# Peptides against a protein of PDB entry 5K2M: the designs that were tried, part 119

Target 1, 273 residues: chain A of PDB entry 5K2M
Amino acid sequence: MRIGITYTVLRREEMAIKERAGEFGEVVMLHEDDLLFPGNYDLDVVIIRNVSHFKALYTARLFESEGIPTVNSSRLIFEAGDKLFATLRLAGKVPVPEWKAALSEGGALRVPDSLGYPLVSKPVFGSWGRLLAKVNDRDSLEAVLEHRKWMKNPLYGIHYFQEFVEKPGRDIRSYVIGGEFVGAIYRYSNHWITNTARGGKAEPCSDPEVEELSVKAWEAFGEGALAIDIFESEKGLLVNEVNPNMEFKNAARVTGADMAGKLVEYAVEVAKT

## One batch from the design tools (peptide; made by RFdiffusion4, then SolubleMPNN)

Design b2_p19_8_s1 (from b2_p19_8, 9 letters changed)
Fold by OpenDDE base, seed 1:
Structure b2_p19_8_s1 (fold): chain B 273 residues (1-273), chain A 19 residues (1-19)
Amino acid sequence: as target 1 above (273 residues)
Amino acid sequence: MSREASQEAIEEAREILSL
């Protein structure tokens, strides 16, 4: 078996994936600069670890066009990596924060009539809490919409909003690979944006309700490796978003779970189907 | 920001500038 691993930066995750993949077969590391299509890749499966959502999406689709399966698939990356498309999948299976989408400024200005204030404005793409805004009032909504008009990327014209969820100074990130729950962590933050990338602490989360909800959230997509972001709310657990290009170094360190091994095992399974 | 967050920010910025 020949296992490709595409990457932008050789992080701890990519090093761990490489090491574990070596136990199952020959490993071919493919930096973004090595990728040219159409190509003649002698690979049974490719693990997609490109940092960019769009580069990951297109890389997966390009390998699939040559008959090489990918983990994650281009379908999963597309649907899970877009916050709105992910919400559409999740909302049919699990509790999610109340949300609205608008395709114009005039539509967006009516969102508070349904969600009230405070609400959260999100871009449909992007990570690390970038361009997340807590919108407390009409003036703040108008300011966010005004700024969006000057953004060149047309995807900023897709207005996605959620209710503001009060959290207990933390959120949960769980990991599901091939339908198996691998582990979960609490991410602590004094800011309403809980993210370990912003200096939050991580602690193990051992909650059977989190495990069950995480598997159900994965089943909304039905394939691949996902990190799942869950809120603890007064309404119970809410699935906020999923990530098809998960960082897991902190979770692996804190939980002791072999997330890299589980990802490789799943990729080997995909290669055999 | 972590180095990873910075790299992701650079990639997203490149994508935004390339679209």
Scores: peptide ipSAE 0.019, ipTM 0.601, DockQ to the pose 0.033; fails the geometry check
Fold by OpenDDE base, seed 3:
Structure b2_p19_8_s1 (fold): chain B 273 residues (1-273), chain A 19 residues (1-19)
Amino acid sequence: as target 1 above (273 residues)
Amino acid sequence: MSREASQEAIEEAREILSL
């Protein structure tokens, strides 16, 4: 078996994936600079670890066009990596924060009639809480919409909003790979935007309700490896978003779960189908 | 942010600018 691994930066995750993949076959590391299509790639499967959502999406689709399966698939990356498309999958299977989408400023100005204030404005793409805005009133909504008009990327004209969820100073990140729950962590933050990359503490989460909800959230997509972001709210557990380009260094360290091994095992399974 | 997280943010910013 020949396992490709595409990457932008050789992180701890990519090193762990490389090491575990070496136990199953020959490993071919492919930096973004090595990727040229069409190409004669002799690979049974490719693990997609490109940092950029769009580079990951196109890389996956390009390998698939040559008959090489990818983990994750271009379909999964497309649906899970867009917050609105992910919400459309999730909302039919699991509890999610109340949401609205608008395709114009005039539509967006009516969102508070349904969600009330405070609400959260999100771009449909992006990581690390970039361009998240807590909108407390009409003046703040108008300001966010005005700024969006002048943003170059037309995707900023897709207005996605959620209710503001009060959280207990933390959120949950779980991991599901090939339909198997692998582990979960609490991410602590003093800010309403929780992110461990901003200096948040991580602790193990051992909750059967989180495990069950995480598997159900994965089943909304039905394939691949996903990180799942869950809120603890007054309404109970809410699935906020999923990530098809999961970071797991902190989760693996804190839980002791072999996330890299589970990802490789799943990729080997995909290669055999 | 870790150096790794900073690189992620740079790559994502490049994609935002390239679209």
Scores: peptide ipSAE 0.019, ipTM 0.608, DockQ to the pose 0.036; fails the geometry check
Fold by OpenDDE base, seed 2:
Structure b2_p19_8_s1 (fold): chain B 273 residues (1-273), chain A 19 residues (1-19)
Amino acid sequence: as target 1 above (273 residues)
Amino acid sequence: MSREASQEAIEEAREILSL
C-alpha cells in the first residue's frame, strides 16, 4: 500500500500520522509545493493535512479526480469545514445552538428579532476562533456588519449567527474516526472562546452522553475523521461545530488515544474499498 | 496566539488575498 500525506507544515500530528502510516505501507510525504495537477500519483489513498481549508478541499478533489480516495474526502471537507453547511447537516441529527443566516446587511439586522442579544457572529470559514464576535447590542452588530463590507472575500457577506451559549468555563472536543469514538477532552478557558490552541488546559472527558452525541454528530456526515466541538449548556449538550482538518496533539497526549493510528487505519480501510 | 494558530491564520489570510 502507498499512502500519501499532504501537508503545509510538518506538525506533531503529521509526524505521528507519518510514523503510523509507515507500519501499513510506503509513505509519500507531499508538501504543498510538491503538488501539481493533473499528475501521475501512484497512491492508494491520500491523508489530507493541509492547514488551509480551501487548499485541503481542492487538494482532496484533485486527488479524487485522479481516482485516488482521500481522508478526508472533498465532500466531507466541504460539508464539515463550512460552519453553516455543517450546521445544516448537524441540525437534522443532534441538538445545535440556535442559529440564523442572512445574505444581506438588511437581513442580518433582523437576526436579533429572532435570536436576541447576546449573539455570536461567525465567518463560515476559518479556525482558532478567528473573527468570532460576541455581539451584545445593536451598535456592536452594526460595527461587525460595517467591517464585513470592507472585507475582500465574498464569503464574509454570508452572515452566520448563533445564540451566545453560556459555558462552564470549558467546552468539549471529541474525535470520531470511521464512526468509532476515539476520545474526548475538556478544553478550559477563562474566555468565551475555549480553544486550547490559545493556551487553554485540556483534561480527559469520559462521559457516555458525549460519546453517544459525538457518534450521532459524525453520522450526520457519515464518513471520515472529525473533531466535534460540544458545548455544555443549560439546554444540555449542543454540537457547536465539526472540524474535518483536526488537530489532536493535545487530545492524544491527554487521553492516551492513538488518534494518528486510528486515522491511518481508517485511511487503509478507505483504500481497500 | 500559539505558533500553530499563527501559521493557520497566515495561511488563511493568503487564501483570502488570493481571491
Scores: peptide ipSAE 0.019, ipTM 0.599, DockQ to the pose 0.033; fails the geometry check
Fold by OpenDDE base, seed 4:
Structure b2_p19_8_s1 (fold): chain B 273 residues (1-273), chain A 19 residues (1-19)
Amino acid sequence: as target 1 above (273 residues)
Amino acid sequence: MSREASQEAIEEAREILSL
């Protein structure tokens, strides 16, 4: 078994994955600078750990073009890593926050007519709550839309909105790998954007409803390793988004779950199919 | 922001600038 690991930065997650992968076979670390295609790589599977969503997507697709399976697959990265496409999958299986998409400023300006205020404006791509805006009124909506016009990336012209969900000062991040629930954490924050990378605290979450919902959310995609962001709302649990390029350092530390081992085990399973 | 978050932020910014 030859396991590739692509990466941009050697984080704690990549170190843990490397260490665990070494127990299953030969490990080939592939920095982004090492990636040239076609490359004729001799690998049984590649674990995709590129930081950039698009680099991860294209890296996965490039390995797949050489007949090498990836974890996650380019299909999963594409469908789960886009917040709108992920919502389209999730909405068929699990409760999600109310959402609207618009493809023009004129369309976006009508979103409040159906969702009301407050809204959350999201880019369809991006991590760490970047460019999330709580839109409380018309003036704020106009400002967000104006700023989007001046952004270089054309994907900022895809206007994705959710209802603003009132949360109990926390959200839930769960992890499902190969259809198995691996663990979950509460992420505490005094800010409406809950993210441990922004200074939030993590605590273990042991809730059977979270486990069941997390598995159902994963089943909307039907493959791979996903981190799942769940809101506790007055309407019950809502699946907000999924991440096919998950960080798990805090979750592994807090839960004691072998996230890296489970990811490697799944990659080894994928290599055998 | 954590060091990791900062690095992800840099990579995302590079990606945006490369498109």
Scores: peptide ipSAE 0.019, ipTM 0.618, DockQ to the pose 0.035; fails the geometry check

Design b2_p19_8_s2 (from b2_p19_8, 8 letters changed)
Fold by OpenDDE base, seed 3:
Structure b2_p19_8_s2 (fold): chain B 273 residues (1-273), chain A 19 residues (1-19)
Amino acid sequence: as target 1 above (273 residues)
Amino acid sequence: SSREASEETIEEAREILAL
């Protein structure tokens, strides 16, 4: 067994994955600078750990073009890493926040007729709450739309909106790998945007409803390793988004779950298929 | 040079994700 690991930065997650992969076979670390295609890669599977969503997507697709399976697959990265495409999968299986998509400014201006105010404007791509806007009124909506017109990337012209969900000063992040629930954490924040990377406290989440919902959310995609972001709302649990390029350092530390081992075990299973 | 295991700041991760 020869296991590739692609990476941009050697984080604690990549170190843990490398260590666990060494128990199953030969490990080949591949920095982004090492990636040239077409190439003669002698690998049974590649674990994709590139930080950029697009670099991860293209890296996965390039290895797949050479007959090498990836974890995650380019299909999963594409569908789960886009907030709108992820919502389309999730909405058929699990409760999600109310959402609207518009393809023009004129369409976007009518979104409040359905969602009301306040609403959240999201880019379809990006992490760490980048370019999230709470839109409280018409003037704020017009301002967000005006700014989007001048953004260079045409994907900013895809207008994705959610209802604003009032949260109890926290959200839930769960992890499902190969259809198995691995663990979950609460992420505390005083801001409506919860992110542990911004100094938020993490605590273990042991809730059977979270476990069941997390597995169902994974089943909407049916493969790979996903982090799942869940809101606690007045309407109950809502699946907000999924992440096919999960950070798990805090979750592994807080829960004691062997997330790196579970990811490697799944990659070894994929290599044998 | 592949940067060694540093606790990358959110800012460093943001720069990398902007690529």
Scores: peptide ipSAE 0.019, ipTM 0.596, DockQ to the pose 0.161
Fold by OpenDDE base, seed 1:
Structure b2_p19_8_s2 (fold): chain B 273 residues (1-273), chain A 19 residues (1-19)
Amino acid sequence: as target 1 above (273 residues)
Amino acid sequence: SSREASEETIEEAREILAL
């Protein structure tokens, strides 16, 4: 078996994936600079680890066009990596924060009539809490919308809003690979945006309700490897978002879970189907 | 080098995703 691994930066995750993939077959590391299509790739499966959502999506689709399956698939990357499309999948299976989407400024200005204040404005794409805004009032909403008018990417004209969820100074990130729960962590932050990339502390999360909810959230997509962001709310657990290009170095370190091994095992399974 | 083991910073990731 020949396992490709596409990457932008050789992180701890990519090193761990490479090491574990070596136990199953020949490993071919493919930096973004090495990718040209159409190409003659002698690979049974490709693990997609490109940092950019769009580069990951297109890389997956390009390998699939050559008849090579990918982990994650281009379908999963597309649906899970867009916050709105992910919400559409999740909302049919699991509790999610209340949300609205608007396709114009005039539509967006009416969102508070349904959700009230405070709101969270999100771009449909992006990571590390970029362009997240807590919208407390009309003036703040107008400011966010005004700024969006001057953004060049037309996807910034897709207005996605959630209710503001009060969290207990933390959120949960769980990991589900091939339908198996692998582990979860608490991410602590004094800021309403909880993210370990922003200096949040990680601790193990051992909660059967988190495990069950995480598997159900994965089942909304039905394939691949997902990190799942869960909020602890007064309404119970809410699935906020999923990530088809998961960072797991902190989670692996804190939980001791073999996330890299589980990802490779799943990729090997995909290669055999 | 992007090929070397680097701890991905938010700043590095912002540069990569701004492209």
Scores: peptide ipSAE 0.017, ipTM 0.592, DockQ to the pose 0.206
Fold by OpenDDE base, seed 5:
Structure b2_p19_8_s2 (fold): chain B 273 residues (1-273), chain A 19 residues (1-19)
Amino acid sequence: as target 1 above (273 residues)
Amino acid sequence: SSREASEETIEEAREILAL
């Protein structure tokens, strides 16, 4: 078994994945600078750990074009890494926050007629709460839309909105790998954007409803390794988003779950199919 | 090469690389 690991930065997650992969076979670390295609890669599977969503997507697709399976697959990275495409998958299987999509400014200006205020503006791509805006009124909506006009990336012209969910000063991040629930954490923050990357405290989450919902959310995609962001709301649990490029160092530390091992085990299974 | 980075450098790298 020869296991590739593509990476941009050697994080605690990549170190843990490398260490665990060494127990199953030969490990080939592939920095982004080492990647050229077409190539003659002698690998049975590649674990994709590129930081950029697009670099991860293209790297996965390039290996797949050479007959080498990837974890995650380019299909999963594409569908789960786009907030709107992920919502389309999730909405058929699990509760999600109320959402609207608009393809023009004129469409976006009508979103409050359905969702009301406050609402959340999201880009369809990006991580760590980047370019999330809480939109409290019409003036704020107009300002967000005005700024989007001057952004160079055409994907900023895809207007994705959610209802504002009042959270109890925390959210939930769960992990599902190969259809198995691996663990979950509460992420505490006084800010409406809850993210452990912004200094939030993490605590173990042991809730059977979270476990069941997390597995159902994963089943909307049907493959790979996903981090799942869940909100506690007055309406119950809501699946906010999924992440195919999961960070898990805090969750692994807090829960004691072997997330790196589970990811490697799944990659070894994928290599055998 | 961004092979090894401190936790702070990872956060800076995230801003640059998160496209």
Scores: peptide ipSAE 0.020, ipTM 0.598, DockQ to the pose 0.230
Fold by OpenDDE base, seed 4:
Structure b2_p19_8_s2 (fold): chain B 273 residues (1-273), chain A 19 residues (1-19)
Amino acid sequence: as target 1 above (273 residues)
Amino acid sequence: SSREASEETIEEAREILAL
C-alpha cells in the first residue's frame, strides 16, 4: 500500500495522518510545490489535505485522472465544499437553516422579503467564518452587495443567505468518516461566529441526537470524511454546513478519538475498492 | 506555503491560503 498525502502546510493533522498512514504502508508526502500533472504517480490512494478548497478540488481531480482514488474525492470536495451545493444535498435529508440564493443584486435585495432580518450572508466558498456577515437591516445588505461587486472572484457574485440562528453561545462540530460517527465537540464562543480557529474553547459532545443527525448528514453525500457543523436552535438541531477539508486537532484532543487513524483506515478501504 | 509551520504561520496561512 502506497499512500499519498497532499498538503499546503504541515499541520498537526497532517503529521498525525502521516504517522498513522505509516502503519498501513509506505507514505508519500506531497507538498503543493511537488505536484506536477500528469505525473505518473505510483500511489494506491491519496489523502487530500490541501488548505485551499480549489487546490484540494483540482488536486483530487488530477489524481483521479491518473486512476488514483482520493480521500476526499473531487466530487465530494466539490459538493460539500460549496456551501450552496452542500445545502442542496443536506436539505433533502436533514433539517437546515432557512436559506435563499440569488444570482443578482436585484434578486439578493428581495431575500429579506422571504427570510426577514437578521440574515447571514455567506460566500459559497471559504472557511473559518471568512466573509460571513450578519445582515441586520437594508443598509447592511446594500453594503455587503456593493462590496461583493468589487471582489475579483466571480463566485462572490453568487449570493447565499441563511436565517440568523440564535445559538446557546456554542455550536457542534461532528466528524463522520466512511459513514461512521467518529466524534463531536462543542465549540464555545461569545461571538455569533463560533470557530475554534478564532480562539473558541472545545469540549466533548456526547449526544445521541447529534450522532444520528451527523450520520444522516453524511448520507446526503454518501462518501468520504466530513466535518459537520450543527446548530442548537429553538427549532432543534440544524445542520449548517459540512467541510470536506476537516481540521480535527482540537476534536481529536478533546474527544480522544483517533480521527487520523479513522481517516487512514477509510483511505485504505477506498484503495481496495 | 510552509512545509513546517509554527502555529502563528498556520494562522497566517489560514487567512491567506483558504481561498
Scores: peptide ipSAE 0.021, ipTM 0.599, DockQ to the pose 0.232

Design b2_p19_8_s3 (from b2_p19_8, 8 letters changed)
Fold by OpenDDE base, seed 2:
Structure b2_p19_8_s3 (fold): chain B 273 residues (1-273), chain A 19 residues (1-19)
Amino acid sequence: as target 1 above (273 residues)
Amino acid sequence: MSREASEEAIEEAREILAL
């Protein structure tokens, strides 16, 4: 077994994945600077750990073009790593926050007619709550839309909105790998954006409803390793988003789950199919 | 900022630059 690991930065996750992969075979660490395609890669599977969503997507697709399976697949990265595409998958299987998409400013200005205020404006790509805006009124909506016009990336012209979900000062992040629930954590924040990246406390989450919902959310995609962000709302549990390029250092630390091992085990299974 | 928040802010900055 020859296991590739693509990476931008050696984080705790990549180090843990490398260590666990070494128990199953030869490990080939592949920094972004080392990647040239087409290439003669002698690998049975590649674990994709590029930080950039787009770099991860293209890296996965490039290895797949060489006949090498990836974890996650380019398909999963594409569908899960875009918030709108992920919502389209999830909405058919699990409860999600109410959402609207608009493809123009004129369309976006009508979103409140359906969702009301407050709204959450999200870019379809990006992590750590970047460019999330709580839109409380018309003036705030106009300001967000005006700023988006000056953003160079055409994806900022895709206007994705959710209802604002009132949360109990936390959210849930669960992890499902190969259809197996691996663990979940509460992420505490005094801000409406719950992110451990902002210095939030993490605690273990042991809730059978979270486990069931997390597996169902994974089944909307049907492959790979996903982190799943769940809101505790007045309407019950809502799947907010999924992440096909998950951080798990905090979750592994808090739960004691061998998330790196589970990811490697799944990659080894994928290599055998 | 906690050490963790600083590490993640660096990772965020790198992702923005990697886009």
Scores: peptide ipSAE 0.021, ipTM 0.621, DockQ to the pose 0.044
Fold by OpenDDE base, seed 4:
Structure b2_p19_8_s3 (fold): chain B 273 residues (1-273), chain A 19 residues (1-19)
Amino acid sequence: as target 1 above (273 residues)
Amino acid sequence: MSREASEEAIEEAREILAL
């Protein structure tokens, strides 16, 4: 078994994955600078750990073009890593926050007629709560839309909105790998954006409803390793988003779950299919 | 923000700006 690991930055997650992968076979670390295609790589599977969603997507697709399976697959990265496409999958299986998409400023200006205020503006891509805006009124909406016009990436012209969900000062991040629930954490924050990357505290979450919902959310995609962001709302549990490039150092530390081992085990299974 | 998380966020920001 030859296991590739692609990466942008050698984080704690990549170190843990490397260590665990070494128990199953030969490990080939592939920095982004090492990636040239076509490359005729001699690998049984590649674990995709590129930081950039787009680099991860294209890296996965490039390995797949050489007949090498990836974890996650380019299909999963594409569908799960786009917040709108992920919502389209999730909405058919699990409760999600109310959402709207608009493809123009004129369309976006009508979103409050359906969702009301407050609402959340999201880019369809990006992590760590970057470019999330709580839009409380018309003036704030107009400002967000104006700023989006001046952004270089045309994907910022895809206007994705959610209802603002009141949360109990925390959210949940769960992990499902190969359809198995691996663990979950609470992420505490006094800010409406609950993200551990922004200094939130993590605590273990042991809730059977979270476990069941997390598995159902994973089943909307039907493959791979996903982190799942769940809100505790007055309406019950809502699946906010999924991440196919999951960070797990905080979750692994807090839960004691072998996230890296489970990811490697799944990659080894994928290599055998 | 942890140092690591800030480095990750900076790297993603560079990638987005390079697109």
Scores: peptide ipSAE 0.017, ipTM 0.615, DockQ to the pose 0.038
Fold by OpenDDE base, seed 1:
Structure b2_p19_8_s3 (fold): chain B 273 residues (1-273), chain A 19 residues (1-19)
Amino acid sequence: as target 1 above (273 residues)
Amino acid sequence: MSREASEEAIEEAREILAL
């Protein structure tokens, strides 16, 4: 078996995936600069580790066009990597924060009539809480919408809003691979945006309710490897978002879970189907 | 920000600028 691994930067995750993939077969590391299509790739499966959401999506789709399955699939990357499309999947299976989408400024200005204030404005794409805004009032909403008018990417014209969820100074990130719960962590932050990339502390999360909810959230997509972001709210656990291009070094370190091994095992399973 | 968070942020910024 020949396992491709596409990557932008050789991180701890990609090193761990490479090492574990070597136990199952021949490993072919493919930097973004090595990728030309159409190509003649002798690979049974490709693990997608491109940093960019769009590069990951297109890379997956390009390999699939050559008859090579990918982990994650282009379908999963597309649906899980867009916050609105992910919400549409999740909302049918698990509790999610209350949300609204608007396709115009005039539509967006009516969102508070349904959700009230405070709101969270999100772009449909992007990571690490970029362009997240806590919208406390009308003036703040108007400011966010005004700024969006000057953004060149048409996806910024897709207005996605959530209710503001009061969190206990942390959130949860869980990992589900091939439908198996692998582990979870608490991410601590004094800021309303909880993210370990912003210097948050990670601690193990051992909660059966988190495990059950994480598996159900994965089942909304039905394939692949997902990191799942869960909020602890007064309403109970809420699935906020999923990530089809998960960072797991902190979670692996804190939990001791073999996330790289589980990802490779799943890729090997996909290669055999 | 971690170095990795900076690298991904740069890449997403490049994508935003390229779109």
Scores: peptide ipSAE 0.017, ipTM 0.603, DockQ to the pose 0.035; fails the geometry check
Fold by OpenDDE base, seed 3:
Structure b2_p19_8_s3 (fold): chain B 273 residues (1-273), chain A 19 residues (1-19)
Amino acid sequence: as target 1 above (273 residues)
Amino acid sequence: MSREASEEAIEEAREILAL
């Protein structure tokens, strides 16, 4: 068994994955600077840990083009890493926040007729709550739309909106790998955007409803390793988004779950298929 | 932001510029 690991930055997660992969076979660390295609890669599977969504997507697709399976697959990265495409999968299987998509400014201006105010404007790509806007009124909506018109990337012209969900000063992040629930955490924040990387506290989440919902959310995609972001709302649990390029150092530390081991075990299973 | 979060933000910014 020869296991590739692609990476941009050697984080705690990549170190843990490397260590656990060494128990199953030979480990080949591949920095982004090492990636040239077509190449003669002698690998049974590649674990994709590129920081960039698009680099992860293209790296996965390039290895797949050479007959080498990846974790995650390019299909999963594409569908789960886009908030709108992820919503399209999730909405058929699990409760999600109410959402609208518009393909023009004129369409976007009618979104409040369905969602009301306040609503949340999201880019379809990006992490860490970047370019999330709470839109309280018409003037704020017009301002967000005006700014989007001047953004260089054409993907900013895809207008994705959600209802604003009131949260109890926290959200839930769960982890499902190969269809197995691995663990979950609460992420605390005083801001409506919850993120542990912004100084939020993490605590273990032991809730059977979260476990069941997390597995169902994973089943909407049917493969790979996903982090799942869940809101506690007045309507119950809502699946907000999924992440096919998960950070897990905080969750592993807080829960004691062997997320790196579970990821490697799944990659070894994929290599044998 | 953690160093890692900053590196992620830089990488996503490079992607946005490359598209």
Scores: peptide ipSAE 0.016, ipTM 0.594, DockQ to the pose 0.035; fails the geometry check

